# Peptides against a protein of PDB entry 8YR4: the designs that were tried, part 150

Target 1, 309 residues: chain A of PDB entry 8YR4
Amino acid sequence: PRGSPALQLVVLICLGLMGLERALNVLVPIFYRNIVNLLTEKAPWNSLAWTVTSYVFLKFLQGGGTGSTGFVSNLRTFLWIRVQQFTSRRVELLIFSHLHELSLRWHLGRRTGEVLRIADRGTSSVTGLLSYLVFNVIPTLADIIIGIIYFSMFFNAWFGLIVFLCMSLYLTLTIVVTEWRTKFRRAMNTQENATRARAVDSLLNFETVKYYNAESYEVERYREAIIKYQGLEWKSSASLVLLNQTQNLVIGLGLLAGSLLCAYFVTEQKLQVGDYVLFGTYIIQLYMPLNWFGTYYRMIQTNFIDMEN

## One batch from the design tools (peptide; made by RFdiffusion4, then SolubleMPNN)

Design b2_p22_1_s1 (from b2_p22_1, 10 letters changed)
Fold by OpenDDE base, seed 3:
Structure b2_p22_1_s1 (fold): chain B 309 residues (1-309), chain A 22 residues (1-22)
Amino acid sequence: as target 1 above (309 residues)
Amino acid sequence: SLVEELQEGLAELDKRAEARKE
């Protein structure tokens, strides 16, 4: 974006963060290998604990892959919101101004398409939601319960407790933050619809706008509506980043506590090196689908409210 | 038109990005 040195700096920072993500993708496996080697060699607890803590910190920065957004990815996403908004606003204003240069015949065909698109969003949301509940939410909850039982029976009651507390806290925070976020999303959607309606009304009245040479006035009104929308969009997007970061933090704390406890029990020869690997892998697998849980919950809530109105 | 294809492509990218971030 040529017009703002601040946005150019943000783009450069985002590129730097993308480079850091690539470095983390190499470092995390290296530290993981080092932990496995130290466990195999029966290294002293202090060196092992430091390596585990460093690994978990790096994993917190990286995230769990597709199912967990790391701190670096969240920070990148947060910083990118302003760049996206600037680009979107510029494109929308260019489209809107160009539409006012186009002939009236082009505008008459669009009204039916937007109403159809709102209807298609409603119907696809309900069918998608039911499938999503049945095929993703229920299995994920089952996997958590199975995980708690497995770790409680085959490892130690302490592992089951860590998983239970971590998952309970994760789910509770996901629900609470999602409910809080839903207010921002509704406000955003309402303003989006109002902004779109203004654009449609202006374009339907194209002949009148052209007759009065009011094109610049309509563009400025549309710009103000976009700025208001983008203020709400920022809150919605920032709240999503906050949700993802909160989830990542809970995962990181659970992984830290459990990994340290596993490492300790391996040093005491109560668990094998394979058990440490199993714990870390299993926890990450439990968390991958849980990132979607907040979305599922929101979609459920939105559909319930849209059914109640 | 190119603008409609771009808007549909952006809306589909946004749907895919929502369906990947959710």
Scores: peptide ipSAE 0.013, ipTM 0.448, DockQ to the pose 0.050; fails the geometry check
Fold by OpenDDE base, seed 2:
Structure b2_p22_1_s1 (fold): chain B 309 residues (1-309), chain A 22 residues (1-22)
Amino acid sequence: as target 1 above (309 residues)
Amino acid sequence: SLVEELQEGLAELDKRAEARKE
């Protein structure tokens, strides 16, 4: 944000907190591994109690697992409110200024309520897109890269390869199935708008419908439009279930392959029991933000289409 | 929502019905 050094400092603090979240995503599984190894070795109570206390504190900072947002994420979200409000207000003022520069003929052809709705949708779409890119998409991609590097350096190169192949296949299938699903969503939205337009037209012509006793005919036409809409809605919802199931199968296969390989290396005494627990915990932790990736990708596509209109 | 636009449409019909009674 140009002109406010305070908001620039808040942005830098938010970026620092995002870096801390990435570090926590590596440290939490490591501390959990260490607890399992210390329990297996029957280590002294003082070392175990310190490691457990440190793990619980790091888990409180990270959040996740139980559906609770972590302290660091909550602090970042709280600090970002002022930056989001500044960005939203700036976009809104730019749209408003641009609307005043438009020809009188454009203003006479549109109702004031439609113009305000376009301005609000435009502001929401730009601010939403920026927030999803910065806080969801980029961090998720960073966590995947950090995960591949970590498993390649601290585990056998085969683990890094399994995570790389699993995540690459997951992302590719998520994009391909999401693009395929976007066709069904567009058809659903078009039919929703057509069904809504028919309902509004029937209500605006209520006096004429009542005069001709055509109420049963209008209700039947509306019912046919709803049935057609529900057929498209079902395809959209079924395609979402197919996406989620495909994602679950890819992660399940990656978890199976990596868990079997880890179990084999534990039997060969090359890895400890804690390393098996670390692998499972880390993969599940990577999966949590990825489950929403298809939603983020759709929101990005929708917001781009809404900005081009 | 469809419900909000139906409510706005009904409110506009009520305004037109009131404006025809004056």
Scores: peptide ipSAE 0.000, ipTM 0.298, DockQ to the pose 0.036
Fold by OpenDDE base, seed 5:
Structure b2_p22_1_s1 (fold): chain B 309 residues (1-309), chain A 22 residues (1-22)
Amino acid sequence: as target 1 above (309 residues)
Amino acid sequence: SLVEELQEGLAELDKRAEARKE
């Protein structure tokens, strides 16, 4: 972003964090391999526990892989909000200014197409949500239940309890934080619609605005409306990062507890090295689709409210 | 064209930001 050294620094930090994510993607598998080797070699518990703890910490930083809700990714996403807002605002103001240079006939013809596109986006979002509910949410809930049963029967009741507590806490916090963030999203959407309505009204009255040379005044009013919108958008986006980080923390604690317990039972020859690999793989597999659960819960709530209206 | 492409790009950035806000 030209003209803001602070935003340029934020971009550089975000690029550095992206580099760190790439390093974590290499380190996490290496540490996982090292755990498997140490378990196979029957290494001392202290060395094993340190390596497991280090792995889980790196996994907490990474999250579930590319596009995951890892701490580094969440921090990057949080810092990027202001850069995105700056870029969006600049482009919106350029578009709005350029629209005030175009003919009235172009504005009248475009309105019909834009309304149609908003309707098509709404319909596509509902269809996408329903497909995701059926193909991802329901299977993920089934996988959690199957996992609790499997670990309770074939490992130990303690593993089933860890998965149960972890997933119950995850789902509960996801719902609570999603309901909390819905207030910010509604306020954001209301302000967005008001900002769009003002822009459209200004463009419909283009001839009057041009007659009074009020173009700069209308641009400034639009800028103020965008700043108000961006204040609400920041709250919405920051609340999402908080949700994702809360989810990452809960899964990280579950992974830590279960991985340490599994490693201990492998050292006591009650479980095999393969059982450790299975547990870690299964928890990671559950975590990947659960990242989207908060989103889809929100979309369901929004669509229900929009259907009641 | 350029304004439409910028609005489509913004709407796609908003969709990607909403799909990341998802």
Scores: peptide ipSAE 0.008, ipTM 0.452, DockQ to the pose 0.061; fails the geometry check
Fold by OpenDDE base, seed 1:
Structure b2_p22_1_s1 (fold): chain B 309 residues (1-309), chain A 22 residues (1-22)
Amino acid sequence: as target 1 above (309 residues)
Amino acid sequence: SLVEELQEGLAELDKRAEARKE
């Protein structure tokens, strides 16, 4: 936002908050480890109580679980509303200006409501894509890199290798399966649009259909189109389940390998019991945003194709 | 179409984020 120093400051604050979220993603597992170690050692209550209180505070800032956003993420999202609105309005005005530069014949051939819908769609796509890239994709990749570095430095190099191989395989399979799924989704959407267009055309020509007593024929043709759509919908849905199960399997194998290695090193007294819990907690934290990576990747691919058209 | 898919994907993400708050 080059025109407003206030919005530039908000962007810098949001970037700072994103950095804080990355720090929290490392600190929360460390503090949880420390609690488990202090409990195992039967440490004095004062030390334990301070560590637990600090952990709960950090966990409140981070958030956690499948739907709970932390305080820092909520604050970032709140501050970003103004930046998003500014960006959206700028893109909308650019699209609108470009539409006015188009030929009069293009405008006369389209209803004003359709043109506005295309403009609103284009604006929301670009703004949504940018938000997903900046707030979901980039942070997730950063968390993976930070995780690999952390495990390589503070654990045995084998842990860093397991995380690297697991996450690399996960990302690669997510991309490949998502590209494969995109074909089924496009086929589904094309058939949906064709089925809808046919229904609209039949209903607009209801007088002609009634005159020829062709109602039963039009209903049967619509039924065939629905059956064809449902066959494509099933393929799309089944491919999503396959993606999710593949992702779950890769993470499960990584978690298994790393957990067994942690357990072995705890048995050898090279690691503490808390380090086992840290590894499991950290891998689960990395997994949560990755569940959406296939959706983000698809959204990115699709939006790039629509920006080129 | 793709913007609709993005908006539907966003709305589905928001619905899943909301349904995970329930």
Scores: peptide ipSAE 0.015, ipTM 0.472, DockQ to the pose 0.048; fails the geometry check

Design b2_p22_1_s2 (from b2_p22_1, 9 letters changed)
Fold by OpenDDE base, seed 1:
Structure b2_p22_1_s2 (fold): chain B 309 residues (1-309), chain A 22 residues (1-22)
Amino acid sequence: as target 1 above (309 residues)
Amino acid sequence: KLKEELEKGLEELDERREARLE
C-alpha cells in the first residue's frame, strides 16, 4: 500500500507474524517430542511441568496448525482487515472508473444492479485471492521446504526424501486432479445458469404460457434441465471426493513409510520414542493447510483466466 | 461468471473454516 505508512507497518507486522507461525510449526512438534521423551525417562516433575506448560503456550499461539484458530493467526487476521479494506476500496475504485469509461450502449444493455454486483464480486474475488495466496499458499510451501530441511538435517536423509516424495506427489496429484475437476465444475455452472435462464424466461412470459395452455410443457422442459444439472453436479461432487481420497492416500502412505522407518530406528536406539511422535505430528501439521490447496489452485487458475479477458 | 465461482469458492472456504471451528 503506497499511500499509508501505517498500513505498510501493519503489512510488515503481518509478515513478522507469518515468520513466527513458521517457527511455531517447528517448535511445537519439538516440545511435544521432549514431553514424550521426559515421560519415557521418568524425569523429575519440575522439568516435565515446565516443558508441558511451554508446549501448551506454544500450542495456544499456533492453534493446531490449521492457521485459523491460533492466537498469532487471529492477531494476523485482525490486523489484515485494514489492509484488505484498503485493497478492496482501491480495486472497487479502479473497476468503477473503468465502468465509467465504457460506452453508453454497454450500460443500457445491463441493469445497474447487475453492473454493481459484477463490480462487488470482482473486488471481493481479487482481494480474497490475494489474501489466500499470501496467507495460505506461500506459507504452506515454506512449511514444506522447512520440513524437508529439518528432517534431512536432524533425522536422516531418508526422512527428508520421504517428505519430499510425499509432498511432491501430493502437490502434483492435487494440481492434476484439480485441473480435471475444474472442467466438471465449469460444465455444472454453465448448466445451472442455462436452467436458471430458462426458468426466468418462462416466468417472464407467464401470460403467453397461460394463453397457449403450455404450463405442462414448460414444467417438463424445466425438469429435463434440472436432471441434466444434477448429473453434472454429481460429477463435480464425486470428483471432490476423489480429490480428497487421493490426498488422504498420499499422506497415509507417507505417514506409513516414515512411521515404520522411525519405529525401526527407535528399535536400533538411533532415535527416541519422542522422535516417532514428532514425525507423525509434523506430517499431520503439513497436511492440514494442504487439504485446501486444490481449492486455492482452482481459484488462482480461474482468476488468471479472468484477468486475461 | 468466473468471479462468481471464485466468490462462491471463497464463501465455501470460509463456511468450511467456520464449520471446522465449531
Scores: peptide ipSAE 0.016, ipTM 0.483, DockQ to the pose 0.049; fails the geometry check
Fold by OpenDDE base, seed 4:
Structure b2_p22_1_s2 (fold): chain B 309 residues (1-309), chain A 22 residues (1-22)
Amino acid sequence: as target 1 above (309 residues)
Amino acid sequence: KLKEELEKGLEELDERREARLE
């Protein structure tokens, strides 16, 4: 943000907190591993109690899986409110200034309410996209890369490969199936608008409908439009379930392959029981933000289409 | 366009409804 050194400092603090979240995403599974190993070894209570206390503190900072409940994420979100408001206001003023530079013929052809709605949608779209890219997409990709590096260095290259293949397949299928679903969603939205247009037209012509005793005909025509809409809605909803199940299957296969490999290395005494728990915990932790990735990709596509208009 | 015509139709319905309540 140009012109406010205080807001620039807040941005730097938010970036620092994002870095801390990435560190916590590695440290929390490590400390949980260490607890399981100490319990397995029947270690002294003092060492165990210190490790458990440290783990609980780190877990409080990280939060319970969707980063949204962690202290660090909540603090970041709180501090970012002022930056978002500054950015939104700047975009809104730029759009408003641009609207005033447009020709009188453009303004005479549009209603003031339509123009304001375009401005509000544009502002919300830009600000939402930027916040989403910075706080969800980039961090999730960073966590995947950090995970691959961590497992490749501290376990075996095979674990890094499993995570890489699982996450790459997950992301690819998420994109492909989401693009396929977009056709069903567009068809649904088009039919929703057509169904609503029929209802509005029938209600605007209420006197004419009443004069011809055509109420039953208009109701039946509206019912047919609803049935057609619900058929498209079902396809949209069923395609979402198919996406979620495909995603769950990919993660399940990755978890299975990695867990079996980890169990094998534990039986060979190359890894400890805690390392098995670490792998499972880390994969589940990577999955939680990715589960929202399909919803977010759709939001990006919608907002990009709204910005081109 | 269709969403704007629908919103215009709803605004005109609401304006006609308000004008009947006055």
Scores: peptide ipSAE 0.000, ipTM 0.302, DockQ to the pose 0.039
Fold by OpenDDE base, seed 2:
Structure b2_p22_1_s2 (fold): chain B 309 residues (1-309), chain A 22 residues (1-22)
Amino acid sequence: as target 1 above (309 residues)
Amino acid sequence: KLKEELEKGLEELDERREARLE
């Protein structure tokens, strides 16, 4: 933000907190591994109690696994409110200025309510896109890269390869299936709008419909429109289930392959029991943000289309 | 509710403005 050093400092603090979240995503599984190893070795209570207390504190900072958002993520979100408000206001003022630069013919052909709705959609689209890119997409990709590097360095190149192949296949299938399902969703939304328009037109002309005793005919046309809508809704919902099941299958196969390989190395005494638990915990932790990736990707695509209009 | 009432109020204002330009 040009002109406010306070908001620039808040942005730098938010970037620092994002870096801390990435560090916590590595440290939490490591501390959990250490607890399992200390339990296996029957370590003294004092070392175990300190490691458990440290793990719980790090897990409170991270969040995710406790059903609550982490303290660091909440603090970042809280600090970002001021930056978002500044950005939103700046975009809104730019859109408003641009609307005043448009031709008189454009303003005479548009309703004020429609113009304000276009301005609100434009502001929401830009601010939404920025928020999803900065806080969801980029951090998730960073966590995947950090995960690949970590497993390649501290386990074996084979674990890094499994995570790389699993996450690459997951992302690729998520994109391809999301683009495929977007066609069904657009068709559904178009039919929903057409069904709503018919209902509004029938209700606005209710006196004419009543005069001609055409109520049964309008109800039948509305029923046909609903059946057509429900056929498109079913395709949209079924395509979502197919996406979720495909995602679950890819993660399940990656977890199976990596868990079997980890179990084999534990039997050969090359890895400890805690390393098996670390692998499972880390893969599940990488999966949590990825489950929403298809929703984020679709939202980004919608926001791009709304910015081109 | 408040957004829908505001949208309706704006539509009524636009209809009154169109009716003054004819």
Scores: peptide ipSAE 0.000, ipTM 0.281, DockQ to the pose 0.029
Fold by OpenDDE base, seed 3:
Structure b2_p22_1_s2 (fold): chain B 309 residues (1-309), chain A 22 residues (1-22)
Amino acid sequence: as target 1 above (309 residues)
Amino acid sequence: KLKEELEKGLEELDERREARLE
């Protein structure tokens, strides 16, 4: 990105955020260990509550251990959208202009055929993906129900309620935001296909374009189509970041509420230190499959709509 | 048919890319 100092700064910020993710991956386990030690030593509530709150905040920044859904990762992904779009647009325009310079009738038919072949390989996998999604979604929902029952029976009704509210809010927001996002994705895909069709048509008519010396005009039309596509792509990608961040917030709030309540009950000698570890581990374990639930729901919904049409 | 198959295959590729980013 040599031409825009703003995009260079964004790249440097993204590299800095990647370094921060690595620091969080070390700090989160350390803070978790410190909580377990403080609980074992029966430390004063104020010190414990501060350490728990700090841990949950760091965990919110990290996003569950993989870093893929953490605030820092989401911020990185969000900032990177503009860098990716700038780079993509530059590469696409360079390829398109170069194809118009080269007398390449032969390469046109082959690229269209390769794109078609990639698509055919995609479609054949849809039925296999649907089955895989059902086999992952159903167990995840079962694990949530089992978790609610377990926490309600063996801890306290309040823990079961926290898990229930957290998971129900997570699922409902995931569905609602995914349905909202699907509109942007469809609009993006339609505009991508239209942009590709224009590029193919321009290149199929390459001799006519050369005859009229219209290469610059076709490049400008393609640039306008790419800008329109990138406006829709940004909405799609930003909506994904918003989904992931919303999910991270809900899990973070559930983890905070439940961890504070668990720590309080351990301090009151109603629960053991192991129960605190169990709660935190179990919530994270439930979160890991749920992260994919938005993608699964969208895939299922798309396949059902495509079967009804 | 071929356009619809192309759209579905591209959607699946995008979904797999998004799934790797999630």
Scores: peptide ipSAE 0.018, ipTM 0.512, DockQ to the pose 0.038; fails the geometry check

Design b2_p22_1_s3 (from b2_p22_1, 6 letters changed)
Fold by OpenDDE base, seed 3:
Structure b2_p22_1_s3 (fold): chain B 309 residues (1-309), chain A 22 residues (1-22)
Amino acid sequence: as target 1 above (309 residues)
Amino acid sequence: KLREELLKGLEELDERRKEREE
């Protein structure tokens, strides 16, 4: 984006954040190894607690290993919204302006019905996604229940409680925030359809637009519609980042509480170092399907809203 | 020429709008 120094700075910041994600991907395993070594050496609690807290903080910045749910990736995604919107709007206006420069013969040869067919390709994917969701939700809920039972029986009732509270809060917040986001998506899709309808109307009236040399007026009117759309798109995309960050925070707090408690019990010789590794690995393993579920639920809900319009 | 001017005008309008949203 050569025109806006602010957008160039945002792009540079996003590239810097991508570099930071790569650094975190190396640092997180190193800190995890250091915790295991400190636990094996029976290091003092203060050093252990500091290293565990630092690890969980780095893991919060990185996210659950998918790279899409960490604080740094969420911040990158948030900052990138404006860059994407600028680029999209520029491309759309270029296409629209070019369509108005085309010959009358080109416009008379195209049926408006081809523009509608692009919408129908979205609907067939919904049924497959619903089936996939059911096949991922049920196993994930089973894995959570098995995890709660396992940690309650083999570790301590407190671990089972932490997993239960963390997963229950994660699911509840996922549902509540997703329902809240539905309003922004509906508004976005309604404005998208209105923007598309304006483009179609302008193209259908191409002869009239050419007769009055009103191409610049139609482009400006389309620009205003795109800007209204992008204001709603930003709210939808920002609400998605907020959902991902809220999910990351809940998992981070659960990982912190459980990892500190596990480390404490290892220092008291009630648990082995392997149990600490098991807990951390199992929580991350439970999180991965839930994160994918959140993404698929988002996609399905988008497609359902797209079907209502 | 008109297309390049229209593109420049749209870019300038977009810059002025960003300056107002900040």
Scores: peptide ipSAE 0.006, ipTM 0.301, DockQ to the pose 0.060
Fold by OpenDDE base, seed 4:
Structure b2_p22_1_s3 (fold): chain B 309 residues (1-309), chain A 22 residues (1-22)
Amino acid sequence: as target 1 above (309 residues)
Amino acid sequence: KLREELLKGLEELDERRKEREE
């Protein structure tokens, strides 16, 4: 944010809080591992109590894996409201200024209420996309990289490879299947607009339809248009379920392979019971933001399609 | 969206009816 040193400081604090969230994402599984190991070793109560108390405090700061429920994430989101409002206002003023530079013919051909709705949707979409990229995409990629480094350094290199392959395959399939789904969404939106235009045209021509007793014919045409729309909607929705299931299978296979490998190394006394729990906990922590990634990437594509129309 | 545009289309029909009755 240029021009406000206070908002620049808030951005720096938010970046610092994002760094703290990355540290918490590593520390929370480590402390949970340590608790399981201390319980397995029947360690003294004093050491166990301090480790449990520290874990609970760190878990309160991190939240329940939905990044939105942690104290640090909530504080970041709260502080970011002012930065988002500043960015939104700047984008809105730029769009408004651009609308005033457009030709009189463009304004006469469009309803003012439609133009304002396009401007508002455009502002919301851009601001939402930027916030999503900064607070979900970049942090998730950072957590994946940190995870690969951590598992490669403190576990066997095979764990780092499993995480790398699982996350790379997940991201690649998410992009490819989402691009494949975009055609179904475009077809659905086009048919929705066509169905709506027919309904509006039929209602605008109500007197003519009544004069020709064509009411039953217009209703049947509208029904056929709805059935065609629902067929495209079903393809869009089914393709979404397929995406979610494909993502779930990739994570499930990664979790299975890594969990079996952890269990094997625990049986060979190369890893402790806590390390098995750490791996499972860390993979689940990576999965939650990635599941949101697929949802917001879909929102981004929808917003881009809605801006192109 | 369809309901809002149907409502908007109905409002425009009502506005055009008012403009014809005036």
Scores: peptide ipSAE 0.000, ipTM 0.308, DockQ to the pose 0.036; fails the geometry check
Fold by OpenDDE base, seed 2:
Structure b2_p22_1_s3 (fold): chain B 309 residues (1-309), chain A 22 residues (1-22)
Amino acid sequence: as target 1 above (309 residues)
Amino acid sequence: KLREELLKGLEELDERRKEREE
């Protein structure tokens, strides 16, 4: 139990705000559809002006698209600062108490600065993981499920199937390519540490290197280590571009298939022009959080690797 | 930045302590 009833209330408010964000993600595209339909029907100015004003207000609450974060997301982030500080302090105290339970031999063999660095990395890792799970992963999965249900109920079962297949393929490829990429990142980090250790050792032995006139030899060894590092860095960076391009291709194919199907149903007068615009807008809204998912899976893997060391 | 500088300062203090015990 969180010992402060005030912090429990703040968590409940944050959960309520997360629910409101999910509702806004559905409502904003609906209002945008309605604007397009009202413009197509040449509706009276009063109805159009009310719908546009309502859309702009909902878009201000949601954020996104304009490069600004939404008011609801900002309010949630602001309220969560106290919860994060409480969680961070609790994890830090647990790590500190655990360090005091370790053997005297472990403490005598470690530098105080190294122990504090381990404690700080551990605290940041756990707090970052928890915050990201709650604010990015769970909401993104919820938005996908809500999207599938919405398109299946209000459009046609075929649209729900396209969104399901597109998002399932996107998530699967993101995981598989990210796991593949992690091997290159581990190799890069190992070579970076080895190159850094060699540079430090050469600088500590500077007098000995100078005595033997071995400066050219140490520079050449360092150059070879840098070239080897840059070869691994290139593989890591190229694998990231490949991930981003694969993600873009999957979303592009899903958008193409769904947009063509929507256009066909508009030509058959089964859907309105606004429904075409809604589909495109909603898919783009689902894509933005998913781009962060690939960053997160990397952050999880990095934090797990940092916890194993 | 300030925390990283403090951690570096602590690492340098621990190195200087080891150099005095040898």
Scores: peptide ipSAE 0.000, ipTM 0.259, DockQ to the pose 0.031
Fold by OpenDDE base, seed 5:
Structure b2_p22_1_s3 (fold): chain B 309 residues (1-309), chain A 22 residues (1-22)
Amino acid sequence: as target 1 above (309 residues)
Amino acid sequence: KLREELLKGLEELDERRKEREE
C-alpha cells in the first residue's frame, strides 16, 4: 500500500509469515518421520516425548495440513485485515468519486435493479452453503462418532475419551463463539447497508451535488461512513480469527494428549508403531472437515442475518 | 466501459472478499 509505512511493514510481516508457513510445511513431515523412526528403533521415552511435543507444536503453528487454520496463518489473516480494509476503502472512494464525475445521462440510465442483484447473489449463496453443510456436517459428525467408537473398542478407553472431549469441546466452542460473533456481524451488515444507502442517495442526487459543487463533501462523508463500517468489519474478522485459533488450540491439545499417550503405549509394547500413525492420521482427518464447518457455519449465519433485515 | 469495469472490479473485490472471509 502506497502512503502508509505502517501498512507496508504489515505487508512485509505477512510475507515473512507466508515464508514461515512454507518452512513449517517441510519441517512438520520431517518431525513426523523422525517420530516414526524413533518408535521403530524403540528409542528412549525422553527423546520420543521431546520429538512428539516439538511435532505437535509445529503442527499447531502450521494447522490442519493446509496451514489455513494454524497459528501462523491466523496471525497473517489478522494482520492482513487492515491491509485489506485500506485497499477496499481506497477502491470504494475512487469509484464513488468517479461516479460523481460521470454524466447525468449515465445516472439516469442506471436501473435500481443492480442493487437488487447483489441481494439475490447473497440468497443463492445461502442455498448452496446449506446444502454443503448438510453434506459435510452430517458425515463429519458420523466420522466423529465412528472415531470415538473405534478408539474406545480397539484402543484404550482413554483414547476414546480424549477424542470425545476434544471434539465435544471443539463443537461447543464453535457454536458458542459463532453465536457471540453474530452480534458483530449484524452490526457490520447494518452499517454496510447504511453506507451503501448513503452512496446511492448521493448518486441519485447527482444533479444537486453538481449544482453546489459538493462532490468533495460527499466523498468525505462517504469516507467517514466507510471508516465506521471498517471498524465493525475489523471486529467481525478479528472475532473469526479468534474462533479459528480457539479451534486450532483445542485440536492441538487433543493431538498432544493422544500422541503422547500413544507414544507411551508403543514404548510399553502395548501398541504398534502403526497405531501411532493411525491415531495421528485419524485426528487430522477429523479436523479437516471440522475446519470447513466453521467457515460454512459463518457463511450461513451471514445469510440468515441478511434475510432477517 | 471504465465504469462497468470498475463496477465489475468492485463485484469481483466483494466476491473475493466473501471468498476470503470464507
Scores: peptide ipSAE 0.008, ipTM 0.391, DockQ to the pose 0.062; fails the geometry check

